Peptides against a protein of PDB entry 9IZ0. Designs and how they scored, part 240

Target 1, 345 residues: chain A of PDB entry 9IZ0
Amino acid sequence: ITCLGSNGHTYKQLVKGGNDDLRQDAVMEQVFEQVNGFLRSYRKTSQRNLSMRTYKVIPLALKTGVIEWVQDTIPLGEYLDSAHKVYHPKEWSLSTCRKLIAEKQMEDLETRLKVYDLVCRHYRPVFRHFFLESYADPVQWFTTQTNYARSTAVASVLGHVLGLGDRHGQNILIDKTSGEVIHIDLGIAFEQGKKLPVPECVPFRLTRDVVDGMGITGVEGVFRRCMEFTLETLRREEDSLLSVLEVLRYDPLFSWLISPLRRMKKQKMQLENFNQPESGNITTDASRDPKIQRNNVSGESEAERAILKVRQKLSSTLSVEASVGELIRIAQDPSYLALMFCGWS

## One batch from the design tools (peptide; made by RFdiffusion4, then SolubleMPNN)

Design b2_p23_4_s4
Fold by OpenDDE base, seed 2:
Structure b2_p23_4_s4 (fold): chain B 345 residues (1-345), chain A 23 residues (1-23)
Amino acid sequence: as target 1 above (345 residues)
Amino acid sequence: EDKELLEKLEKEREELRKLLKEA
């Protein structure tokens, strides 16, 4: 839809309907705005203009709402698929890579590592070309690549601390003007990604293409330093952040658990990406609601466990540098990436 | 720090532009 603002400007808005509860996205965006307040108040993060890019979400009802249309963006996965075809036309297709990883999903770690290595050799990183193509001016190129590394660092720390899941290339937008990342579809949080059919085992997305976009220094430049400053800010504001999350404990509309519908939708999307479309009309009569035993794990006990995990991730037991170093190591570890749905790009 | 990073990135950019012209 197009809305006329009180300022006389027209704004494009995306109306979402169906099975996705936009209230969870709206709540996570409110948490990000509070965190952006902390980042603005702390000298080390404020001096670098560190922020989580947000978008406006207006929930209208259960499963319906209005999302701000983020102009001048592209999904990371859309860019990477297109760029890979241009720069590496003799390499494997994304579909071939996905198929090989899928065919070996039930195999041992050693076999999965061999397949991951094979896929990596036949699907090379290309994301550095985004900046080279988009920005002819050297200063603009450097600025946008720096903004990418900064925004990715903030999103990586926040994504880890809040346990954001489903961080695939279609849920990460790149702003073509600033180079900043915009995370969308925030309905998998507080480590609920570990409950997906393909469990998420990395703290955030730091695949080869995500690193390739950081330029020649990769993770050892602006990215690592901005992760450290962001984590230092969140540790300082631990009580403030926990207080924001405690308000959600008492929100009867907020779900600390992945919805069964969202889990099934993600399972179906994962399976459909593994199976080529055999046009079999499997009318799976969805009428057999398996009595998913609602383990009456009170929403309160899930909220408490989530808040405790956030507190544990903000623990000062390790230095900021050691904590960031370990997060970067785990996020790039082939032993974890080989277990992911798309850990190679 | 940011200046040394700029000089490293400018070298990468020039190398990549060369590779893109040779491809």
Scores: peptide ipSAE 0.017, ipTM 0.485, DockQ to the pose 0.016
Fold by OpenDDE base, seed 4:
Formats: sequence, C-alpha cells, structure tokens
Structure b2_p23_4_s4 (fold): chain B 345 residues (1-345), chain A 23 residues (1-23)
Amino acid sequence: as target 1 above (345 residues)
Amino acid sequence: EDKELLEKLEKEREELRKLLKEA
C-alpha cells in the first residue's frame, strides 16, 4: 500500500498477513531503538554512528500488520545467488551445495566437516563485488564498506545478546545507498533458534560472504573494533537493557517461546531440502496439539530464563576483547557451521 | 581427495534416491 504521511510525503508500506506474529518484530524493533539510544550516548559508539538499522512495524492484529517498505534494499541471499552465477559460473549451484550438506545431516562431525570444506571450495565468496560494482568512486566504496562492517558489528553483538535466530540471507537486507545491513523477521529471539529441528549453534551470522563484504581486513578491521565498542556500551547499560526486557516479560502479546507453527514451517522447509516424502504423521500432531493453554507460569519461567541468559552474555568475567574474540571465533568455526542447516552459506 | 569424496557422495546420493523410490 502507499500511504500519505502527515508531512505530505508518500510512503510505500507492506501489508503482512499470515501466521507470523508481527508483535515479535515490533517488540524487537523497540528494543533496538532503546539500544540505539545507548549507542548515541557514548563517545566511542556515537563518533562512529553505530546503530542497529530499524524498520517500522505496526501490528494491526496478532498475525497481521503494516511493515515499512525499506526502499533501495536487496536481500543478501538474492544478491549472493545472482553474483555467484556471474563471478563463478563454473562452480556448484547453491542448490547442489545445500543438497550435499543435507544428505550428510545425520553423519558424524568428521564427515560433515569434509562435506562443508568440499562445498566451500566449490562455492567461493562473492560479496566484495557488491561494493565494487555499486560504487565507482573510491570514497563512496570505502564509506559504504565501512558502514557495512559497522552495521554488521552492531547487529552481531545485538544478535548474540538477544539470541536472534533465523538469520538466513533473505532475512538480512543490504541498503544499496549506505551499505548498512537491515535485519528483518525477528520472530526467533532469546536463543529459540536452538529449538529448531537443526539447532543454530553460532552466536550470529559470520559466514564467508559476510566476511568477504568487509574487504581485505576481514573481521580484524572495523568489524572487531565496532563489536568491542558495542559490547562495551551494552555492558555499561546492562541495567537499562534488562529493565527494557523486564517490560516485555509482562507483555501478554510477546512470546518468549518459538511458535509451534513457525517450528513446523521450518521443519517443512528442511524436509523439502532433503527431498524426503512428507511422512503423513506431521499433519496429525498439528491437529491434536491441545489448546496450548498459555499457562502464564510457563511463559514467566521462560522470560526469566531468557533475561538470565542476557545477563550472562553481558557478564564482565572476560574482557570485551576476549569476549568479542571468542564470539568471532565461534561464529566462523567450521565445527559449528557444518552442523547448521545447509552449512548456513 | 576431492574427486574421490565427490564420487563417494554421488554414489551415496544415488543409493538414497533408490531407497526413497522403493519406500
């Protein structure tokens, strides 16, 4: 839809309907706006314009709402699929890579690592080309690549702290003007990604293409330093951040658990990649899921556990540098990536 | 090494495809 704003400007908006709870997205965007306030308050983060890019979500009902249309964006996964065909036309298709990883999903770690390594050698990173193609001016190229590394660092820290899941290439938009990342579809949070049929084992998305977009310094340049400054800010504002999350504990519309429908949708998408016939048993359990009486007691216990995990992630037991170093290591570790859905990239 | 691993994976894939057609 196109709406006329009170300022006389026209805004394109997406009406989202279906089974997805837009209240999850709206709540996470509110948390990001509060965190952006903290990032603006500190010299180390404000001097670098560190922010999580947000989009407006207006929930109209439990499963329907209006989302701001982010102009001049492309999904990361859409760009990467197109660019890989152009720059590496003799390499394997993404579909072939996903099938090989899927076929070995039940194998031991050693076999899965060998398959992941083989896929990596036949599907090389291309995301550096986004910046090289889009920006002929060297200053614009450097600025947009820097903005990408900065925004990815903020999103990585927040994604870890808040336990954001489902960070696939269609849920990450690239702003073609600024080079910044925009995370969408925020309905898997507080480590509920670990409850997916294939558990998410890494703290955030730091795949080879995500690193390739950072240029020649990779993670050791702007990215690492901006993660450190972001985590330092969140540790200073721990009580403020926890207070924001405590307000969500009492929001009757917020779910601290993954929706059964969303879990089933992800399970179906997994089975489709396996080319396994739909065993007819998946449809029978969905009809017999007793009215999940949201026993208020179960929701409160999950909220408490989620807040405790956020506090643990903000712990000063390790230095900021040591904590960021370990997060970057784990996020790139083949032993975790090879265990994830389709190797994640 | 890579070629042998690929040939092994292709063979196992074809065996899985046969099993899925017989099931």
Scores: peptide ipSAE 0.018, ipTM 0.493, DockQ to the pose 0.025; fails the geometry check
Fold by OpenDDE base, seed 3:
Structure b2_p23_4_s4 (fold): chain B 345 residues (1-345), chain A 23 residues (1-23)
Amino acid sequence: as target 1 above (345 residues)
Amino acid sequence: EDKELLEKLEKEREELRKLLKEA
C-alpha cells in the first residue's frame, strides 16, 4: 500500500498476512532500537555512526501486520545469483552447488569438507562487484564499502549476542544508497536456529561473498575494528541490555519458542531444496508429529536460558579483541560452513 | 579417494547441467 503522511511525503508499506507472526520481528526491532541508543551514547561507536539498520513493524494480529517497505534495496542472495552469472558464466550454477551439498548432507565431515571445497572452487566470490559497478565515484565507492563493513560488523555482533538465526542471503538486504545491510525476518532469535533440521553452526554470516564485499582488507580492516567497538559497547551496557531482555521475558506477545508453523515452513523450505522431483515416495511418516517434540520446556525456562546465554556472550573473561578474533575464526571455519545450507557464498 | 570423489561430483554436475537444459 502507499500512504500519504501528514508531512506530505508518500510512504510505501507492505501489508503482510497469512502464516507469519510479525510479533517476533517487532520485538527484535525494538531491541535493536535500544541497542542503537547504546551505540549512540558511546564515543567509539557514535563517531563511526554504528547502528543496526531497522525497519518498522506493526503487528496487527497473530498473522497480520504492516511492515515498512525498505526502498532502494536488494536481497544479497538475489544480487549474488545475478552477479555470479555475469562475472563467472562458466562456473557452476547455484542450483548445482545446492544439489551437491544437499546430496552429501548425511555424509561424514571429511566428505562434506571435500564437497564444500569443490563447490567453493567452482563458485567464486563476486560481491566486490556490487560496490565497483554501483559507484563510479571513488569517494562514493569507499564510503559505501565502509558503510557495508560497519553495518555488517554491528549486525554480526548483535547476531551472535542475541542468537539471531536464519541469516541467509534472502534475509539480508543491501541498501543501494548507503551500502548498509538490513536484516529482515527476525523470527528466529536466542539460538532457536540450532533447533532447525539444518542447524546453524556459525555465530553470524561471514561467507566468502560477505567478506569479498569488504574489499582488499577483508575482515582485517573496518569490519574487525567495528566489531570490537560494538562488543565493547554491549559489554559496557550489559545490565541495560539484560534489563531490556527481562522485559521480553514477561511480554505475552513474545514467544521464546519457535512457532510450530515457522518450524514447518523452514523445514519444508529446507526439504524442497533437498528433494529432486523424481522420488514420489516420501513416506512422511506422520508419526513424527511435531507435537511429540513438545518437551515440557516452559517458555520461562527458555527465556532464562536465553538471558543466561546473552550474559555468557557478554562475559569479560576474554578481551574484546580475543573474543572478536574467535568469532571471526569460527564464522569463517570451513568445518562449520560445510554443514550449512549455503556456506559457500 | 579425493580424485574419485571429484570425478563423481563432476559427473553428477554434468548430469544436472543436462537436466537443466532439457527443462
Scores: peptide ipSAE 0.021, ipTM 0.482, DockQ to the pose 0.031
Fold by OpenDDE base, seed 5:
Order: C-alpha cells, then structure tokens, then sequence
Structure b2_p23_4_s4 (fold): chain B 345 residues (1-345), chain A 23 residues (1-23)
C-alpha cells in the first residue's frame, strides 16, 4: 500500500496479514531503539554511528499490521542467488546445495561436514560484488562497505544477546543506499531458534558470503572492533537492558515461545524448498496433528529463563575481546555451519 | 590506520575492477 503522509510525502507500506505476529517485531524494534539510545550515549559507539537499523511496525491486530517498507532494500538471499548465477555460472545451484545438505540432515557430524565442504567448494562467496557493482565512487564504496561491517557487527552482538533466530538470507535486508543490514521477521527470539526442526547452532549469521561483504579484512577489521565496542556498551548498560526486557515479561501480547503454527510453517518452508513443483495435488491432510505436547511451561518461567540467558551473555567473566573472539569463532565454525539449513552462504 | 586501510582497499577495488572488465 502507498500512503500519503501528512507531510505530503508518499510512503510505501507493507501490509502483512494472516500469518506473522507483528507484535513480536514491534517489541523487538522497541528494544533496538533503546539499545540505539545506549549506542548514541557512549563515545566509542557514537563516533562510529553504530546502530541497529530499525523499521516502523504498527500492529493493527493479532496477525495484521503495517510495516514500513524500507525503500531501496534487497534481501541478502535474493542478491546472493542472483549474483552467484552471474559470477559462478558453472557452480551448483542453490537448490542443489540445499538438497544435498537436507539428504544428509540425519547423518552424523562427520558426514555432514564432508557434504558441507563439498557444497562450499561448489558454491563460492559473491557478496563482495554487491559493493563493487553498486558504488562507482571509491569513497561511496568504502563508506558503504564500512557501514555494512558496522551494522553487521551491531546486529551480530544484539542477535546473540537477544537470541534472535531465523536469520536466513530472506530475513536480512541490505540497504542499497547505506550498505547497512536491516533484520526483519523478529518473531524468533530468546534462543527459540534452537526449537526449530533444524536447530540454529550459531550465535548469529556469519557465513562465508556475510564475511565476503566485509572486503579484504573480513572479520579482522571494522567488524571485530565494532562488535567489541557494541558488547562493551551492552555490558555497561546491562541493568538498563534487563529492565527493558522485564517490561516485556509482563506484556501479555509478547510470546516467549515459538508458536506451533510458526514452527509448522518453518517446517513446510524447509520441505517445500526440497520438492521441485511436480504438479501433484499434495493435499497434505491436516489430520496428522502431531501431538505437540503443550508443555504447559508457564510463560513467566520462559521469560525468567530468557532474561537469565541475556544476563549470562553479558557476563564480564571474559574480556570483551575474548568474548567477541569466541563468538566470531563459533559463528564461522564448520561444525556448526554444517548443521544449519543454509550455512554455506 | 583508517587511511592505510583505505589505500589497501582502493588497490583491491582497482584489481577487482580490472578482473571484472577482463572477464
């Protein structure tokens, strides 16, 4: 929908209806706005303009809302699929890579590592080309690549601390103007990604293409330093951040648990990406309701556990540098990436 | 630091642009 603002500007708005809980997105965006306040308050983060990119979410009903359409964006996964076909036309398709990883999903770690390595050799990173192609001016290229590394660092720390899940390439937008990342579909938080049919095993998305977009320094430059400054800021503001999360504990509209419907939708999306559309009417007879044992875990007990996990992630037991170093190591570890739905790009 | 990084990045960009024009 295109709306005319009271200021005479036309705003494109995405009306999302039916299946996504935009209230979780709205709540997480409010948390990001508070964190952006902390990042502006500290010299080390403010001098670098470190922020989590936010978008306006107006929930209208239980499953309906208006999302600000972020203009001039592209999903990371859409760019990568298109660019990979251009730069590596002799390599495997994304569908072939997905199929091979799924066929081995139930195998041991050693077999999954061999398949992951094979996929990685037949599907090379291309995300550096986004910056090279999009920006003719050297200063604009450097600025946008720097903004990408900075925004990815902030999003990586926040994504880890808040336990953001479902960070696939369609839920990460790239701003074509600034090079900044915009995280969308925030309905899997507080480590609920570990409850997906394919569990999320990484603290944040730091795949080979995410790193390739950082340029020659990869993680060993702007990215690492900006992660350190972001984590330092969040550790200083631990009590303030926990106080914001405690307000959410008492929000009757916030779900600390992944909904069974969202879990089933993710399971279907994982399965449909493997079946080519043979024109067979798969009437999936909805009659096999898997008895999802509604573990009547009180929403309060899950909120307490989530807040405790945030506190544990902000612990000063390790230095900022050691903590960031370990997060970067785990996020790039083939032993974790081989277990992911799409860990190769 | 940032200036020396800029010069390294500009060189890499020029090399990558040459490779992209020769392909």
Amino acid sequence: as target 1 above (345 residues)
Amino acid sequence: EDKELLEKLEKEREELRKLLKEA
Scores: peptide ipSAE 0.018, ipTM 0.517, DockQ to the pose 0.015

Design b2_p23_5_s1 (from b2_p23_5, 10 letters changed)
Fold by OpenDDE base, seed 1:
Structure b2_p23_5_s1 (fold): chain B 345 residues (1-345), chain A 23 residues (1-23)
Amino acid sequence: as target 1 above (345 residues)
Amino acid sequence: PPVLSPPTELTEEEREELKKLLE
């Protein structure tokens, strides 16, 4: 929808209804706004204008609300599919790659690694072309690529620390003007992605195309340095961040657990996204939620466990450099990426 | 408005990296 603001400006808004937990998105956006406060207060991060890009979410009810639509954006996955057809028209289709990975999903790691490597050879990275196509001026090109690497670094650290899941190419928007990443659909947080039918094994999305967008230095330039400064800031502000998360512990409407219904919806989407665009009104009749015994793992115990995991990820037992180095290594490890639904791009 | 973060100024290190890429 398009709304007219009190200032006479028109704003595009996405109305989501039904099964999407917009309250969880709204809460995560509030956490990002607080973290952006910490990033502005610390010299190393403020000098680089490091921030997590946010969007306004207005929850109207438990599962309904209005999202401010980010203009001049494209989903990363949409760009990559289009660009891959242009730059590599003789390579495999995205559907072929998805099919081969899915057909081998139940096989051993060695077989899955062979299939992943085969897919990688037939689906090469193209995301560098986003910057080369969009910016004819070398200074604008480099500035925008730098903004991409910076924003990806912040999102990677925050995504790891908060345990953001479901970071596929449709849930990551690229701002066409700034090159910054915008993460959407934040309903899988605090490592609930590990409970998906295809468990998430990586701390954040650092696939070959995500790296290709960083240019010639890949992860060893702006990206690594900005991850380090972001993690250093979050370690410094640990108590402040934990205090923000403790407020959520007492929100009776915040779900620390992925709902079985959302898990099933994601499972179906992983199976059905072989063929049709997302317009399928799967009216999952909400009336037949079986009385899944709420195993009385009190929502409090899951909140406490989530906060404990955040604290553990902020631990200063390793240097910032060592911690970032290990995160980058794991996020790029073929042994983890081969286990993902879409780890090749 | 969604405040498009203005293009962040390059750090001195990033300007030197740019200069080396343009040479």
Scores: peptide ipSAE 0.046, ipTM 0.586, DockQ to the pose 0.026
Fold by OpenDDE base, seed 3:
Order: C-alpha cells, then sequence, then structure tokens
Structure b2_p23_5_s1 (fold): chain B 345 residues (1-345), chain A 23 residues (1-23)
C-alpha cells in the first residue's frame, strides 16, 4: 500500500498477511534497536557506525501486520542467481546445483563433501560484481563494500548470539544505496532453525558469495575487525542484553517455540527448493512421527534455555579474537556448508 | 524519507586502505 503521511510525503508500506507471526519479527527488531543503542555507546563501534539494519514491523494481528518497505533493496539470492548467469554462463544452473545436493542429502559426509566440492567448482562466486557494477566511483565502490562488510559483521555476531536461523539468500536484502545488509523474516530465533528438517549447522551465513562481496581481503580486515568490536560491545552489555531477553520471557505474545504451522511452511519451502516432485502420497502421516513425547517443554523452559545459551555465547572464557576466529572458521567449514540447503553460494 | 544514514565515514585505516587501492 502507499500511505500519505501527515507531512504530505507518500510512503510505501507492505501489508503482510498469511501464516507468518509478525510479532516475532517485531520483537527481534526491538532487540536490534537496543543492540544498536549499545553499538552507539562504545567508541570502537560508534566510530564505524556499526548497526544492525532494522525495519519497522507493526503487528496488527497474529497473521497480519504492516512492515516498512525498504526501498532500493534486492534479495542477495536474486542478485546472485542473475549475476551468475551473466558472469559464468558456462557453469551449472542454480537448479542443477540444488538438485545434485538434494539427490545426495541422505548420503554420508564424505559423499556430501565431494558433491559440495563438485558444485563449488561449477558454481563460482560472483557477489564482488555487485559493487563493481553498481558504483562507478572508486570511493563509492570502496565505501559501499566497506559498509557491506561492516553490516555483515554485525549481522553475523547477532545471528550467532541470538541464534537467528533461516539466513538464506532470500532473507538477506542488500541496500543498493549503502551496500548494507538487511535481514528479514526473523521468525526463527534462539536456535529454532536446528529443529528444521535441514538443520542450520553454521552460526551465520558466510558462504563463498557472502565472502566475495567483502572484496580482496575477504573475511580478513574490515569484516573480522567489525565482528570483534561488535562481540566486545555485546560482552560488555551482556547484563543489559539479557535483561531485554528476560522481558521477552514473560511476554505472552512472544513464542520461544517455532509454531507447528511455521515449521510446516519452512519444511515445505525446503522441500520445494529441492525440486523433489510432490509424490502425492507423502501423507505426512503426522501419526507416525514417533511419540516425541510432547513433553510440554513449557515455553518458559525454552526461554530459560535460550537465555542461558545467549549467556554462554557471550562468555569471556575465550578472547574476542579467538571467539571470532572460531566463528569464522565454523561458518566457512565445508563439513557444515555441505550439509546445508545452499552452502555453496 | 528514511534518512539514509550518511555514508558511514571511513575510518583513518579504511581511508589508507582506499588510498592504496587507488594507487
Amino acid sequence: as target 1 above (345 residues)
Amino acid sequence: PPVLSPPTELTEEEREELKKLLE
């Protein structure tokens, strides 16, 4: 919809309806605004204008809300699919890569690693071209690439700490003006992505194309330094962050559990993306899921576990540099990326 | 209009990295 503001300006707004609970997205955006407050309070993060890019979410009902329209954005995955066809027209299609990974998803790790390597050799990174194409001025090119690396670093630390799942190329927008990343569809938080049929194994998305967008230095330089400064800030503000999360523990509108409907939707999206023909007789006979005792793991017990896990991730047991180094290593590890739905791009 | 945060001022280190890339 287009709304006329009281100031006479027209604003585009997206009215989202359907099965998505926008309350969870709205709560996560509020957590990001608090974190952005912490990032503004510390010199190392403030001098670099480190922030999680946020968007306004107004939940109107369980399944309806208004989101701010982020203008001049493109989904990362949409850019990458288009750019790959231009720069590597002789390489495999995204559909071929997805199919090959899907056909081998039930195989052992060794086989999956061989398939992942094969896919990687036939689907090369292209995301550096976003900056080279979009910014003719070298200063704008470098500034936007730096903004991308900075925003990706903040989002990566927050993604790890808050256990943000489903960070696929369609849930990451690139701002064409600033080069910054905008994470959307925040409906999977606090490691709930591990409960999906294809579990999320990495702390954040740091695929070859995500790295290629950082330029010649890759993860070494702006990205690593900005991750370190962000994690340093979050460790200093641990009690403040945990206090924000404790308020959410008692929010009856916040769900610490993935809804069965959202789980089914994400499961369906994972299956559809694998181009598995709906062989009509997958009656997901919900009856033959073994009695996973619905131990009514009370939403309270999951909240407590989530907060404990956040505290553990903010632990000062390792240095900031060692912690960031390990996170970067795990996020780029082929043994994890080969297990993902789309770990090659 | 959402005030596009002014392009984040490059740190002195990042300005030096830019200078080296333009040489």
Scores: peptide ipSAE 0.035, ipTM 0.513, DockQ to the pose 0.026
Fold by OpenDDE base, seed 5:
Structure b2_p23_5_s1 (fold): chain B 345 residues (1-345), chain A 23 residues (1-23)
Amino acid sequence: as target 1 above (345 residues)
Amino acid sequence: PPVLSPPTELTEEEREELKKLLE
């Protein structure tokens, strides 16, 4: 929808309807705005203009709302699929890679690592080309790549601390103007990604293409330093951040649990990648819904566990550098990435 | 031309990294 604002400016808006919990997104965006306040107040983060890039979400009803259309964006996964076909036309398709990883999903770690390595050798990173294609001026290129590394660092720390899940390439937008990452579809938070049919094992998305976009230094330099400054800020503002999350504990409409419907939708998307489109009417007889035991885990006890886990992630037991070093190591570890739905790109 | 958001001020370290990359 295109709306005329009261200021005479025309705004594009995305109307989402259906099963997307836009209230969950709106609440997480409010948490990000509070964190952006902390990042603006701290010298090391403010000097670098570190922020979680936000978008406006206006929930209209329980399952409907208007999202601000972020102009000049592209989903990371859309760019990577297109660029991979251009730069590596002799390599495997994304569908081939997904199929091979999926076919071995139930195998042991050793087998999954072999398949992951095989996929990695036949699907090379291309995301550096986004910056090279988009910016002819070297200063603009470098500035935009720096903005990408900075925004990815903030999103990585904050995504880890808040336990953001479902960070696939369609839920990460790239701003073509600034190079900043924009995280969307925030309905999997507080480690609920571990409850997905394919559990999320990494703290944030730091795949080979995410790293390739950082340029020659990769994770070393701007990205690492910005992660450290972001984590230092969040540790300093721990009580303020926890106070913001405690307000959510009392929001009766905030879901600390993954929606059963979202879990089922993810399960379907993971299963549909196994089935070749044989024309057969698989009447998915809805009867064998595995009784997801609604463990009546009170939403309050899950909120308390979530807040406790945020506090644990902000612990000063390790230095900021040691904590960031371990997060970067785990996020890039093939032993974790091989377990992911799409850990190679 | 895409109206670039005003470039976030590069830190002195990032300006030195830029210089080394343009040399």
Scores: peptide ipSAE 0.044, ipTM 0.577, DockQ to the pose 0.025
Fold by OpenDDE base, seed 2:
Structure b2_p23_5_s1 (fold): chain B 345 residues (1-345), chain A 23 residues (1-23)
Amino acid sequence: as target 1 above (345 residues)
Amino acid sequence: PPVLSPPTELTEEEREELKKLLE
């Protein structure tokens, strides 16, 4: 749909229908706008224009809404698949890598690490080429790579604190003009990603390609420093952030739990990425609408647990530097990445 | 539109890093 804004500008909007809880996305975008307020108020983050990139979500119904079309973007996974075929045409396909990881999903950690290492040797990073191809001017190249590292740092800290899950390459957009990352499909928050068929084991996505996009300094340049400043700001504004989340505790429209339908959809998508399209009409008889008695009691207990986990992640028990160092270590640890659906790129 | 954040001004440290990359 194209909408005329009150400012006289025309905006393309995506009408999203189906099983996606657009209310969850809209609430998370409101939390990001509050966090962006904190980042603008603090000198260290404001001087670097640190922000979580947001998009407008207008929920029209339980399963329908309008999402702002993010112009001039590409999904990270789409770029990486295309670039990998260009730069490494003799390496394994993404489908081959996925298949090998899945075939070993039930094996021990040692076996999974061997498969992960094998996949990594046959699927090398390429994301640095996004910046080298898109920006011929060295100043523009460096500026956009810096914006990428900054935006990835903010998204990494905030994604960890809020427990954002399902951070695959199709849910991360790259802005072709700024180099900034845009996170979409926010319906898996507060560590509900640990309840996926393949549990989320990392605090945020910091795969080899995510690091390759940061250039020669990798995580030790702009990225680390911007993570530290972002975490320092969130620790300072802990009470303000918790107050925003407490308002959501009492929102009857917010779901602290992953939707069973969304879990099933993710399970199906994970299986379909491994098997050829077997035309098996699994008529999942959608007729059993289980009366999800939203046991309000279970929702309140999960909200309280979620808020407690946010508070624990903002704890000043460790320095900002030590906390960021540990997050970066865990996010890059092969012992966690080997357990992920796509930990190699 | 998402107001594309204007290209963020480089900090002095990031300008020095840029300078070292262009030398």
Scores: peptide ipSAE 0.033, ipTM 0.528, DockQ to the pose 0.027

